# Designs tried in a protein design run: peptides against a protein of PDB entry 6FRK. Part 25

Target 1, 411 residues: chain A of PDB entry 6FRK
Amino acid sequence: NEEVLNAMLKEVCTALLEADVNIKLVKQLRENVKSAIDLEEMASGLNKRKMIQHAVFKELVKLVDPGVKAWTPTKGKQNVIMFVGLQGSGKTTTCSKLAYYYQRKGWKTCLICADTFRAGAFDQLKQNATKARIPFYGSYTEMDPVIIASEGVEKFKNENFEIIIVDTSGRHKQEDSLFEEMLQVANAIQPDNIVYVMDASIGQACEAQAKAFKDKVDVASVIVTKLDGHAKGGGALSAVAATKSPIIFIGTGEHIDDFEPFKTQPFISKLLGMGDIEGLIDKVNELKLDDNEALIEKLKHGQFTLRDMYEQFQNIMKMGPFSQILGMIPGFGTDFMSKGNEQESMARLKKLMTIMDSMNDQELDSTDGAKVFSKQPGRIQRVARGSGVSTRDVQELLTQYTKFAQMVKKM

## One batch from the design tools (peptide; made by RFdiffusion4, then SolubleMPNN)

Design b1_p9_8_s4 (from b1_p9_8, 4 letters changed)
Fold by OpenDDE base, seed 3:
Structure b1_p9_8_s4 (fold): chain B 411 residues (1-411), chain A 9 residues (1-9)
Amino acid sequence: as target 1 above (411 residues)
Amino acid sequence: SLFEKLLKM
């Protein structure tokens, strides 16, 4: 039993390392999982696999929890939020996303560009702010970021802004001059929150980068970007461990709406490749699509049919940024997304819908659609012929449906 | 996926 557990833990550790989880955190997780598993309960015929999965999930949840409550802005106060992070981390884009998020919630929000190092930084911020109708401040002539940040914060304080976001310079590497500039800006504006923006795609470098920022500036919040790419998000665990600060938001793409509040359970589920049904439900609710209430009530009751999956695919096709939403659906993991652009993903979804269009109402409305097809294999051949696809393509659809329906039953 | 690896275990 201990040999089996050690073999299983070795595979988990390998998979976590392949997900960009830091080797120290993987070792600690292995020890914590090994200590949390009762070997006697494992001997009693309980599903050993489910126990290990639950223990791994629970320890990953603890690694994302810094034990510190996230900072939240106070309504009717002037809240100064300073952004820090390397160039290419998505910092400037994330400032605009956060500003837009608070603006949509009825906060009086503004943006300050204190990046004097990057040519066109102010033009980029101005473009993003203008598109979102967010007030902005910056200079084309002032070279001191402390002056720009101080003047901009004073201006927007005097105009009774509630959310004042300050974008700082980012450099390509950890330079002492960058950290000195960040400290000077922070000392001048006295921010209520310092947000570190981290690119999830830097993999194993996440720990060293996050530590370097925390050792120099009082980082109180983390935002993780580029979680729509090949980044599995394991670097986010390293950022929390190094900064001892909560992840408050995640950036999931290039669009201004590709931004969501961080949720621990959905994030760990996605990191494990389980999908994010809760985040999908939240995203569907935010879009106020008319048919959403009926689907959400069915999901809450653990009911999920092939028709419900079809309706969900129709909704997804209406939602725009298709890549993110597919990555939230169980069984539409990285392999569905990694092989193509958004158009290819849409074509694959349309193919699945065309397969379902060849199903009858008994097949579509069954609470156990996969069992209907398994009991009568001739149905698979009928649907395959009707949709012009292989029997394998129909079997893949039924496998995806089964994965999703099993997750809905566990919610 | 990591979950499929966990599921094959």
Scores: peptide ipSAE 0.015, ipTM 0.506, DockQ to the pose 0.021
Fold by OpenDDE base, seed 1:
Structure b1_p9_8_s4 (fold): chain B 411 residues (1-411), chain A 9 residues (1-9)
Amino acid sequence: as target 1 above (411 residues)
Amino acid sequence: SLFEKLLKM
């Protein structure tokens, strides 16, 4: 039992490292998981795999919780939010996303560009703000970020803005001059919240970067960006561990709407490659697809058929930005998208649908479709022949279905 | 994915 546990933990550790989880955190997680597993309960015939999965999930949830309540803006008050982070972290784009998020919720929101270091910073912010109809402030002539930030904050306070977002200068590397400028700006404007923006795509560098910011600036919140790309999100754990600050939002793409409040459970589920069924349901509801209510009610009752999966694939094909939605489906993680463009991903879904088109109603409408095929292996061979695919392709589809159906049963 | 690895165990 201990050898099996150690082998399983080795594979978990490898997969966490491949997900950009910091090696120190992976070691600590391994020890915590070992300590949380009752070997006697493992001997009693409990599903060892489920117990290890649950222990890993629980310890990952703890690694994303700093034990500090996230700052939230107060309605009807002036809330000054200062953004800090390296150049290329997505800081400026994230300022616009956060401003738009609050604006859509009926907050009086504005943007200040206090980045005097980067040529065209103000033009970029102005362009984003104008597209989103968000009021903005900045200068083409003032070179002191403290003056710009102070004047902009004063202006928007006098105009009774509720959310005042200040974008600061970034640098390509951590420099004492950058941190001094950030401290001078923070001292002048007295922000209610300092948000550190971190690019998840920097992988193992997330810990060192997040630590360097926290050691110099009073970071109170974290936003993680570029979680739509090759980043598997493990850097988020490093940011929380280094900053001791909660993740408040995540950036999930290039669009202004590709921004969501951080939810621990969905994030860890996605990091593990379990998908985000809640986020998928929310996204399906936002699209107002005619058949959504029936699918959502089935999902809430823990019922999921191969037909329901087929209908979901049809919906995904209608939704346009295919990359984000696939990342929400269990078993269609970053590895499904990383191997091809959107067209290849659509071709893969169409292939899966073609396999399902060769299934009969008994197979499609079974609440345990995988068990129907496992009891009668001749069905796999029939479907494979009917769809012109290998028996392996049908087994892979049934494996994906089983993963999804097991998650739906846990909702 | 990590889940696929956890599910292949």
Scores: peptide ipSAE 0.021, ipTM 0.576, DockQ to the pose 0.023
Fold by OpenDDE base, seed 2:
Structure b1_p9_8_s4 (fold): chain B 411 residues (1-411), chain A 9 residues (1-9)
Amino acid sequence: as target 1 above (411 residues)
Amino acid sequence: SLFEKLLKM
C-alpha cells in the first residue's frame, strides 16, 4: 500500500541525506521513485522491497548521469585541460593524478602551475611532477596566471604534448576575483576541457559550490576527491546536478595512484553500501594472480560460493591496502572500515576465513550457501563451535555472503 | 550503510 511505500521511501531519503545527498535531489528522487513504481505491480505481491531498491538505484544512476557525454582527449592532438576548484578541494593533487594517469596510458603529458595566489604552489606542483617524472611549467616571479598559463600552453604545444593540464588558483574568500581570474585564464588558453574539482567531504555545500563555479565558468567535467572510506559520496550527485557535467574521475586517497575513472554503477553501488564488485573484479584482474581467471569467470556467470568468497579473501590478503579493497566488498562498507586500522581489517578477514575453514565442502561449494545453513540451523552451531566464534558471527558472515552473491547474480 | 537501511526495509 501507499503507506508502506511512503515509509520505505522516508527511510531511503533519510539514508541519502545521511550520505550527503542534497535535500532537493532527495525530494526529486522520492517523487521520481514514486512515479516509477507501479502501485498495481506492488499490489500484486511482487517483492515490494526489490522493486523499491531497483527504482532507487535506477533514479540514483539518472542523478549521476547528466545526459552529456564526457569529453575525452584525442590521441596525437594537443588537449588543454584547465582545472578549477576551491583551495583544499584536492585540485593540485588531482592535476598530478590525472597527468600521471595519462602518462601511464602512454600520453605525452605535462603540468602547468598557473596558481600565483598560493605561496609555494609551484614548488608543490614541481615536487609532485618531478616525483612522477611529468614535465612541468610555472614561474617564481610572474604573478599573472594568464601569462604563465599562456606561455606554458604555448611551450608545451610547440613541444607536441598531447595532454596539457593547467592548474589554477583556488580561493575561499575572494570568489569574484577568483572567477574573473579563471575566466581570463580560460579565455587566454582556450581549454578543450574545464574540470571542476570538488571535495566530497563538504557534504551539503557541494551543490552551492558546484553551482557557483558552473555559473561563472564553463565547467565540462567534474572530478570528485576525498572519496576515501569515510567520505559520503552524496556530494557527487549534487555536483553533477549543479554543473550538468559528468564525473570523469574520482580521487580515493592521497597517493598518486588513488585515482580512477568514474563508473556510475559501481559508484552508486558504493554509495548505497552495496560494494563495488566490478571494481573488485577490475582490481583482481590487475593483480594477475593465477587463480583470478577462474574466479572472474564464475563472477561473470553470476556464480558465487562461500569458497569463491574465501579465495577472494585470500587474494585480498595478498593484495595489500585492505582499506580500499574491503570497501569494495558488499557488507564491508564504511562501518567495517571505520572501526579499525588496516591490521584490524585484516584480522576481521582472517576471522571470516577461519569461520569458513570450519565449513564442509557442501557448505563451501553450494551456489546458495545461506540456504544450506537456513535449512539446517545445526550447521551454524557446528561451524561456530569449530571456529571458536558465536552463532551470530556465522550468521553475519552468511548475511555478507548472501549480499555479495545477490550482487554477483545482477552482474 | 544505506544498503543496510534498504535491507532493513
Scores: peptide ipSAE 0.014, ipTM 0.504, DockQ to the pose 0.022
Fold by OpenDDE base, seed 4:
Structure b1_p9_8_s4 (fold): chain B 411 residues (1-411), chain A 9 residues (1-9)
Amino acid sequence: as target 1 above (411 residues)
Amino acid sequence: SLFEKLLKM
C-alpha cells in the first residue's frame, strides 16, 4: 500500500512540476498529502485514487490561500490601485482589463500612465482606455513617474473617481532603480492596494520574481496573466507563497474582457486537469437547477446553444436574489455583491435575455450561434433593432456566448 | 467555472 501510494504521489508530483509548480511546494505538498492520507482508510477498499486526488486537491487549495483576506475596493470611496511587475508581464493590459471590469460594474474608473521609461507606453494606454471609454491621465513631456502619478491621482480624486489605477514602469530584469522608482511612486500616491502582475509562462522563475517584488514593495494582491497559453498556472502557487498575497484576478487572453476574478476551486481543478465538468456538475447540483441532468448531458457532449444560455439565465433568476446564488457558489463571498451590484447584475441578465428574445429559433438552437451571426451580419442588426439595443451590445452577448461555448467544448 | 462566468456576465 505504501509503495502504491508513493508511486501515485510520484506521478502527481511529476504532473505538478510539469504544471510549473515550484519544487519546494511540490515536496511540501507530497509530505502534507502523505500525512493527511490514512493508510487504514485506504485499506478498507475506498478508491485509493480518489482519496489521493482529494488530498492533493485539498492541499493545493491551501497553497493558493495565503490566509489573508483579499483587498476589495470600497464603494463611494477613492481607491488607488498601483500596478507593479516586469516588462512583458501583461501589466499595462491588465490595468485596462481591471479598469474595464470595474467600469462594467458601475464603478467610476480611471487609468494613470506613470510609465515614463517605455516609448509609447502612454499612447498604448490611451489607445486601450479610449477603446474602452475609460478616462486616462499621463504625460508626453514629464519624465518623473512620481509627478505623473501624483498629479493623476490628485486630478481623479478631485473628480470623485472610485477606482484609480496607476500603471508603473516595468523592466526586463530586476533592477534596483526600478524598485526605487516603484517605492517613490508608492510613497507619493499611498495606494490602497499594490497589485503584482505576474506572467504565468515564466514557470519556475515565478517564486524568485514574486519574492523580489514583495521584498521591495508592499504587494497586497496578485494578478496572474497568460493563463490561456501553455502556462498551466503552477507559478500562481509560487506567487502566493512568495508574496503571501491572494490572487485577485486572472488574465485569460488578449481581449479586454479576457479577465476574471480568481476562484480557488476552479483554478485548482483546471491545474489538476480535473475537467471543469466535475466542478460544473457539483455546482449545477448545488444550484438545484431544474433539468440538471439534461444540462449535464448537453455539457458532456460539448453542446451549448444560446437557448441553453437563456435557460441558465432563467434558472439563475428563479433562484432568487443574485447575492444568494453567488453565496451558493463556493468562493463568492456575500461581500462581493453589494445590493447595488445585485440589481445591476440582474438588470444585465434581463438585458441579455431581452436581446435573446429577439433572436429566432435557428439562432437560439444553433450549436455554433456565433458563426450564424458572423456569416450573416444582418442578423445582428435585426436583433439589435428588435431588442432596442446597439449592435455592439449584441456583439458583446455573442462574444460572451462564444467564450462559454468554447469552455463547454473543452470540457 | 462556466456557471461563475454566467453569473459574472
Scores: peptide ipSAE 0.013, ipTM 0.378, DockQ to the pose 0.037

## One batch from the design tools (peptide; made by RFdiffusion4, then SolubleMPNN)

Design b1_p10_1_s2 (from b1_p10_1, 5 letters changed)
Fold by OpenDDE base, seed 2:
Structure b1_p10_1_s2 (fold): chain B 411 residues (1-411), chain A 10 residues (1-10)
Amino acid sequence: as target 1 above (411 residues)
Amino acid sequence: DIIKEILKLL
């Protein structure tokens, strides 16, 4: 029994190391799992695999929980949020994402660019802020980040802003001068929250970097970026362990809306390759797919039309990047779509929708749409001409529809 | 399940 436990724990430890979980945390997890598993209960014929998986899941949940309640902004108050992190961590993009998140929730939100070190930092922030209609402050002439941050915070306090986000300089090589500058800014503006932005793609370096920031600046929150890539998010565990601060949000892509509140259970489920059923349900519910009941009822009756397929394509397009949706489905690894295939798949989906836009209501609403086209081949030629595609492209769409309709009839 | 099968065909 101990040999079987050790073999299964070795596989889990290997998978966690391949997920960028720090070797020290993996060792601690292995010891904690061994201590939490009663070897006598494993002898009683219980499913040893399920027991080990549950113990691993429970210990990973504890590693993500710092035991500290996340800071939350107070409505109707001025909340100053300072961002810190390395250059290239996605800090500036994350400032804009957080500002947009609160703005969409009806908070009076603004952005301050106190990054004087990077040429074009203010232009980049200004472009992102203008695109999102977020008020911003910064200077092209002032070189002291303390002055810019202080003036910007004072301005937006006087204008009764509720969320005041301050972006700071990120540096790679001059850690001491960066930390001194961050402390001077923090002392001047007295932030209600300091957010460390971490790139998940740096792998095993996450712990050392997160520790370096926590040892110098009073980091109270963590945001993890680039979780859309090959980074399985194991670095997030290292950041929590080093900072003793909760993860509050995650960045899941390059778009301003590729940003979500951190949830422990879905994150650990995804890290273990179990998928995120809860986040899929939440995304489906946020889309206000009020037509889901009518669709589920049609599907229960084995009815599936070309219109029902078109509506599903619209829903998929509204859910955002296919890579994210696939990563939420249990048993789909992140490797199922390379970033190059996603734009091609979206273009293919849009092409299929454009073909269906040239169909009439009789063709779209038929419970046997393929048979309508097979009985009158002239319809294929009409749709092909109307959508600017070949008759073969329309036949391929009808073949795909027929496969879906056959699957629905077997459900 | 249907979304899963749609996504497999894309």
Scores: peptide ipSAE 0.023, ipTM 0.635, DockQ to the pose 0.134
Fold by OpenDDE base, seed 3:
Structure b1_p10_1_s2 (fold): chain B 411 residues (1-411), chain A 10 residues (1-10)
Amino acid sequence: as target 1 above (411 residues)
Amino acid sequence: DIIKEILKLL
């Protein structure tokens, strides 16, 4: 039993190291899991794999929880949020995402560009802010980030903004000059929260980077970016361990809405490749898919129409990036959807919907739509002509529909 | 479940 435990723990430790979890944290986790597993309960024929998986999950949850309550903005107050992080961490994009998140929640939100180091930083922020209708401040002529940050914070305080986000300069490496600049900005504006933005794709460098920031500035929150890529997010554990600060949000893509509040359980589930069924349910519920009850009721009766399929495709399109949705489903590896495949999948869905837009109500509302088309092949030719597609494309749609309808009848 | 199966076919 101890040999089996040691073998399984070796596999888990290898998988965690391959997920960019720091070697010290993996060793500590191994010891904690060994101490938490009762060998007698393992002898009783319980699923040893589930017990180890649960123990590992529980210890990973503890590693993501710094035991510190996340800072939250106060309504009707002026909340200054300073962003810090390396260049290429997604810091500037994350500022815009956070601003947009709070704006959508009904907060009076603004952005300040205090990045004087990167050419075009202000133009990029201005473009993102303008597209999202977020008020912004910055300078094309002032080179001192302290002046820009101070003036921008003062301006937006005087205008009674509730969320004032300050984007700072990044560097390609840890440089003392960057940390001194960040400290000068922080001292000038006196932020209510300092957010460290970390790129999850930097792997084993996460600990050293997060520590270097925490040793110089009072990081109170972490945002992890690029969790849509090959990064399994193990570096997030290193950031929490080093900063002793909670992860407040995660960036899950390049779009302004590819941003979500951090949830510990879903994140650890995803890190372990278990998927995120709970986050999928929450995301489906947030979309106010009001027609889900009526659909579920039809599906319980084994009824599934082409219209029901169309409505589901609309719902999937409303869920946002398809890569995120599949990455929440257990057994879909992140590797199946390169960014290229997502646009192609969305284009495919849109093509299928365009074919269905050329169908009549009799075809759409038939409980056996494929049989309607098989009985009158001239319908296929009409739909093909109406949608500008081949008769083959219509037949492929009907074949897919038939597979779905057969699956619904087996539920 | 159905969303999962729809997503498997896409």
Scores: peptide ipSAE 0.022, ipTM 0.626, DockQ to the pose 0.206
Fold by OpenDDE base, seed 5:
Structure b1_p10_1_s2 (fold): chain B 411 residues (1-411), chain A 10 residues (1-10)
Amino acid sequence: as target 1 above (411 residues)
Amino acid sequence: DIIKEILKLL
């Protein structure tokens, strides 16, 4: 039993290291999981895999929770939010996304460009802000970010703005001069919140970078960017550990709507490749589709049919930014988020639905649709002919269904 | 495919 536990933990640790989780955090998680697993319960023939999975999930949830309540803006107050982070982290884009998020919630929101180091920073912010109809401030001639930030904050305070977002300079290298400049800006504007923006793709460098920012400025919130379905979320754990600050939002693409409030359970589920079934359920419930309760019950019972998958595809087609939704479906996030446009993903989904339209009720309503097709290969040929696709396309659909149905059974 | 490896484990 201990050898099996050690083997499974070694595999989980390898996968977490590959997911860019910091080696110290992986070691701590391994020790905590070992301490949380009752070896006697594991001996009793309980699903050893499910116990380890639950223990790993529970310890990852603790690593994402810094035990500090996230800062929230106060309605009717002038809330100053300063953004800090490296160049290329998506900081400037994230400022616009956060501003747009609050604007859509009925907040009076504005943007300040205090990035004097990067040529065209103000033009980029102005372009993003203008597209979103967000008021902005900056200078083409002022080179002191403290002056720009102070003047912009004062202007928007006097105009009774509720959310005042300040974008700062980012550099390619951690230079002491940049950190002193950020500290001078922070001291001048006295922000209600400092947000560290981290790129999920920087991997093992996340800890050292997040720490360097926290050691110089009072980072109180983290935003993780580039959490597209290929981004390894493990760096987010390192940022939380180093900053002792909660993740408040995630960026899931380049579009202004590719931005959502951070949810712990969905994020850990996705990090573990379990998908975001809870977030899918929440988004499905937001659509007020009458059949959602029946689907939620089936998912809770580990039942998933090809019909249930078809209904999910119909629901997905009714939902907004398709990239976010695909990234929530277990097994689709990795294989379907090819660099293709949202239109190609929609065309693929429509193709899959057309294949399912050629299936019969026995095939659609089977709790193991793939087994129905495997027992009678002539069904694959019938469906392929009926839908005008190859037998390979039908097999690919059944493979995806099988991956998803196996995930639902593990919930 | 790290997700596939984690899923093979979990």
Scores: peptide ipSAE 0.006, ipTM 0.383, DockQ to the pose 0.020
Fold by OpenDDE base, seed 4:
Structure b1_p10_1_s2 (fold): chain B 411 residues (1-411), chain A 10 residues (1-10)
Amino acid sequence: as target 1 above (411 residues)
Amino acid sequence: DIIKEILKLL
């Protein structure tokens, strides 16, 4: 049993390292999981796999929890939010995303560009802000970020803005002069929250980078960007560990809407490839689709048909960016997208829908669609002929459906 | 998705 546990933990540790989780955190997690697993309970015929998976999940949840309550803006107050982070972290884009998020929630939101170091920083912010109809402040002539930040904050305070976001200079390297500038800006504007923006794609460098910022400025919140790319999200754990600050939002793409509140349980579930059904439900509810309540209720009852999958695919096709939504569906996330661009993923989804268009109501509405096809293999051949696909393509669809339906039944 | 593969091997 201990050898089996050690083998399984070695595999989990390898996966977490390949998910950009810091080596120190992976070691700590391994020790914590070993300490949390009763080997006697493992001997008693409990599903050893489920027990290890649950222990790993529980310890990952603890690694994302800094034990500190996330700062939240106060309605009817002037909340100053300062952004800090390296150049290329997505900081400026994230300022606009956060401003747009609060604006959509009915907050009086504005943006200040205190990035005097990067040529065109103000033009970029202005472009993003104008597109989103967000009020902005900055200068083409003032070179002191402290002056710009102070004047902008004062202006928007006097105009009774509730959310005042200050974008600061990012540099390519950790330079003492950058940290001094950030401290001078922070001292001048007295921010209610300092947000560290981190690029998840920097992998193992996340810890060292996040620590360097926390050691110099009072980082109170983290935003992780580029989780739509090659980044598996393990860098988020490193950021929390280094900053001792909660992740408040994640950036999930290039669009201004590709921004969501961070949720610990869905994030760890997704990291472990368990899917994010809660985030799927939230995203479905945001779209105000006519059948959302019926779908949510079926999912809560562990019912999932091929028709429910088809309807979900129709919904996914109506939703932009396709990559985010597939990543939320258990069984469909990473493997479905890893073999192509968004257009190829959409073409595959359309192909799956075309296969389902050749199914009958008995097949679509069965609570065990895979069993209907397994009992009568002639149905697979009929559907394959009707949709112009191979019997293998139909079997792959049924295999995917089975995996998803089994996950829904375990919720 | 190596975690998913590991969760398949487990």
Scores: peptide ipSAE 0.005, ipTM 0.384, DockQ to the pose 0.021; fails the geometry check

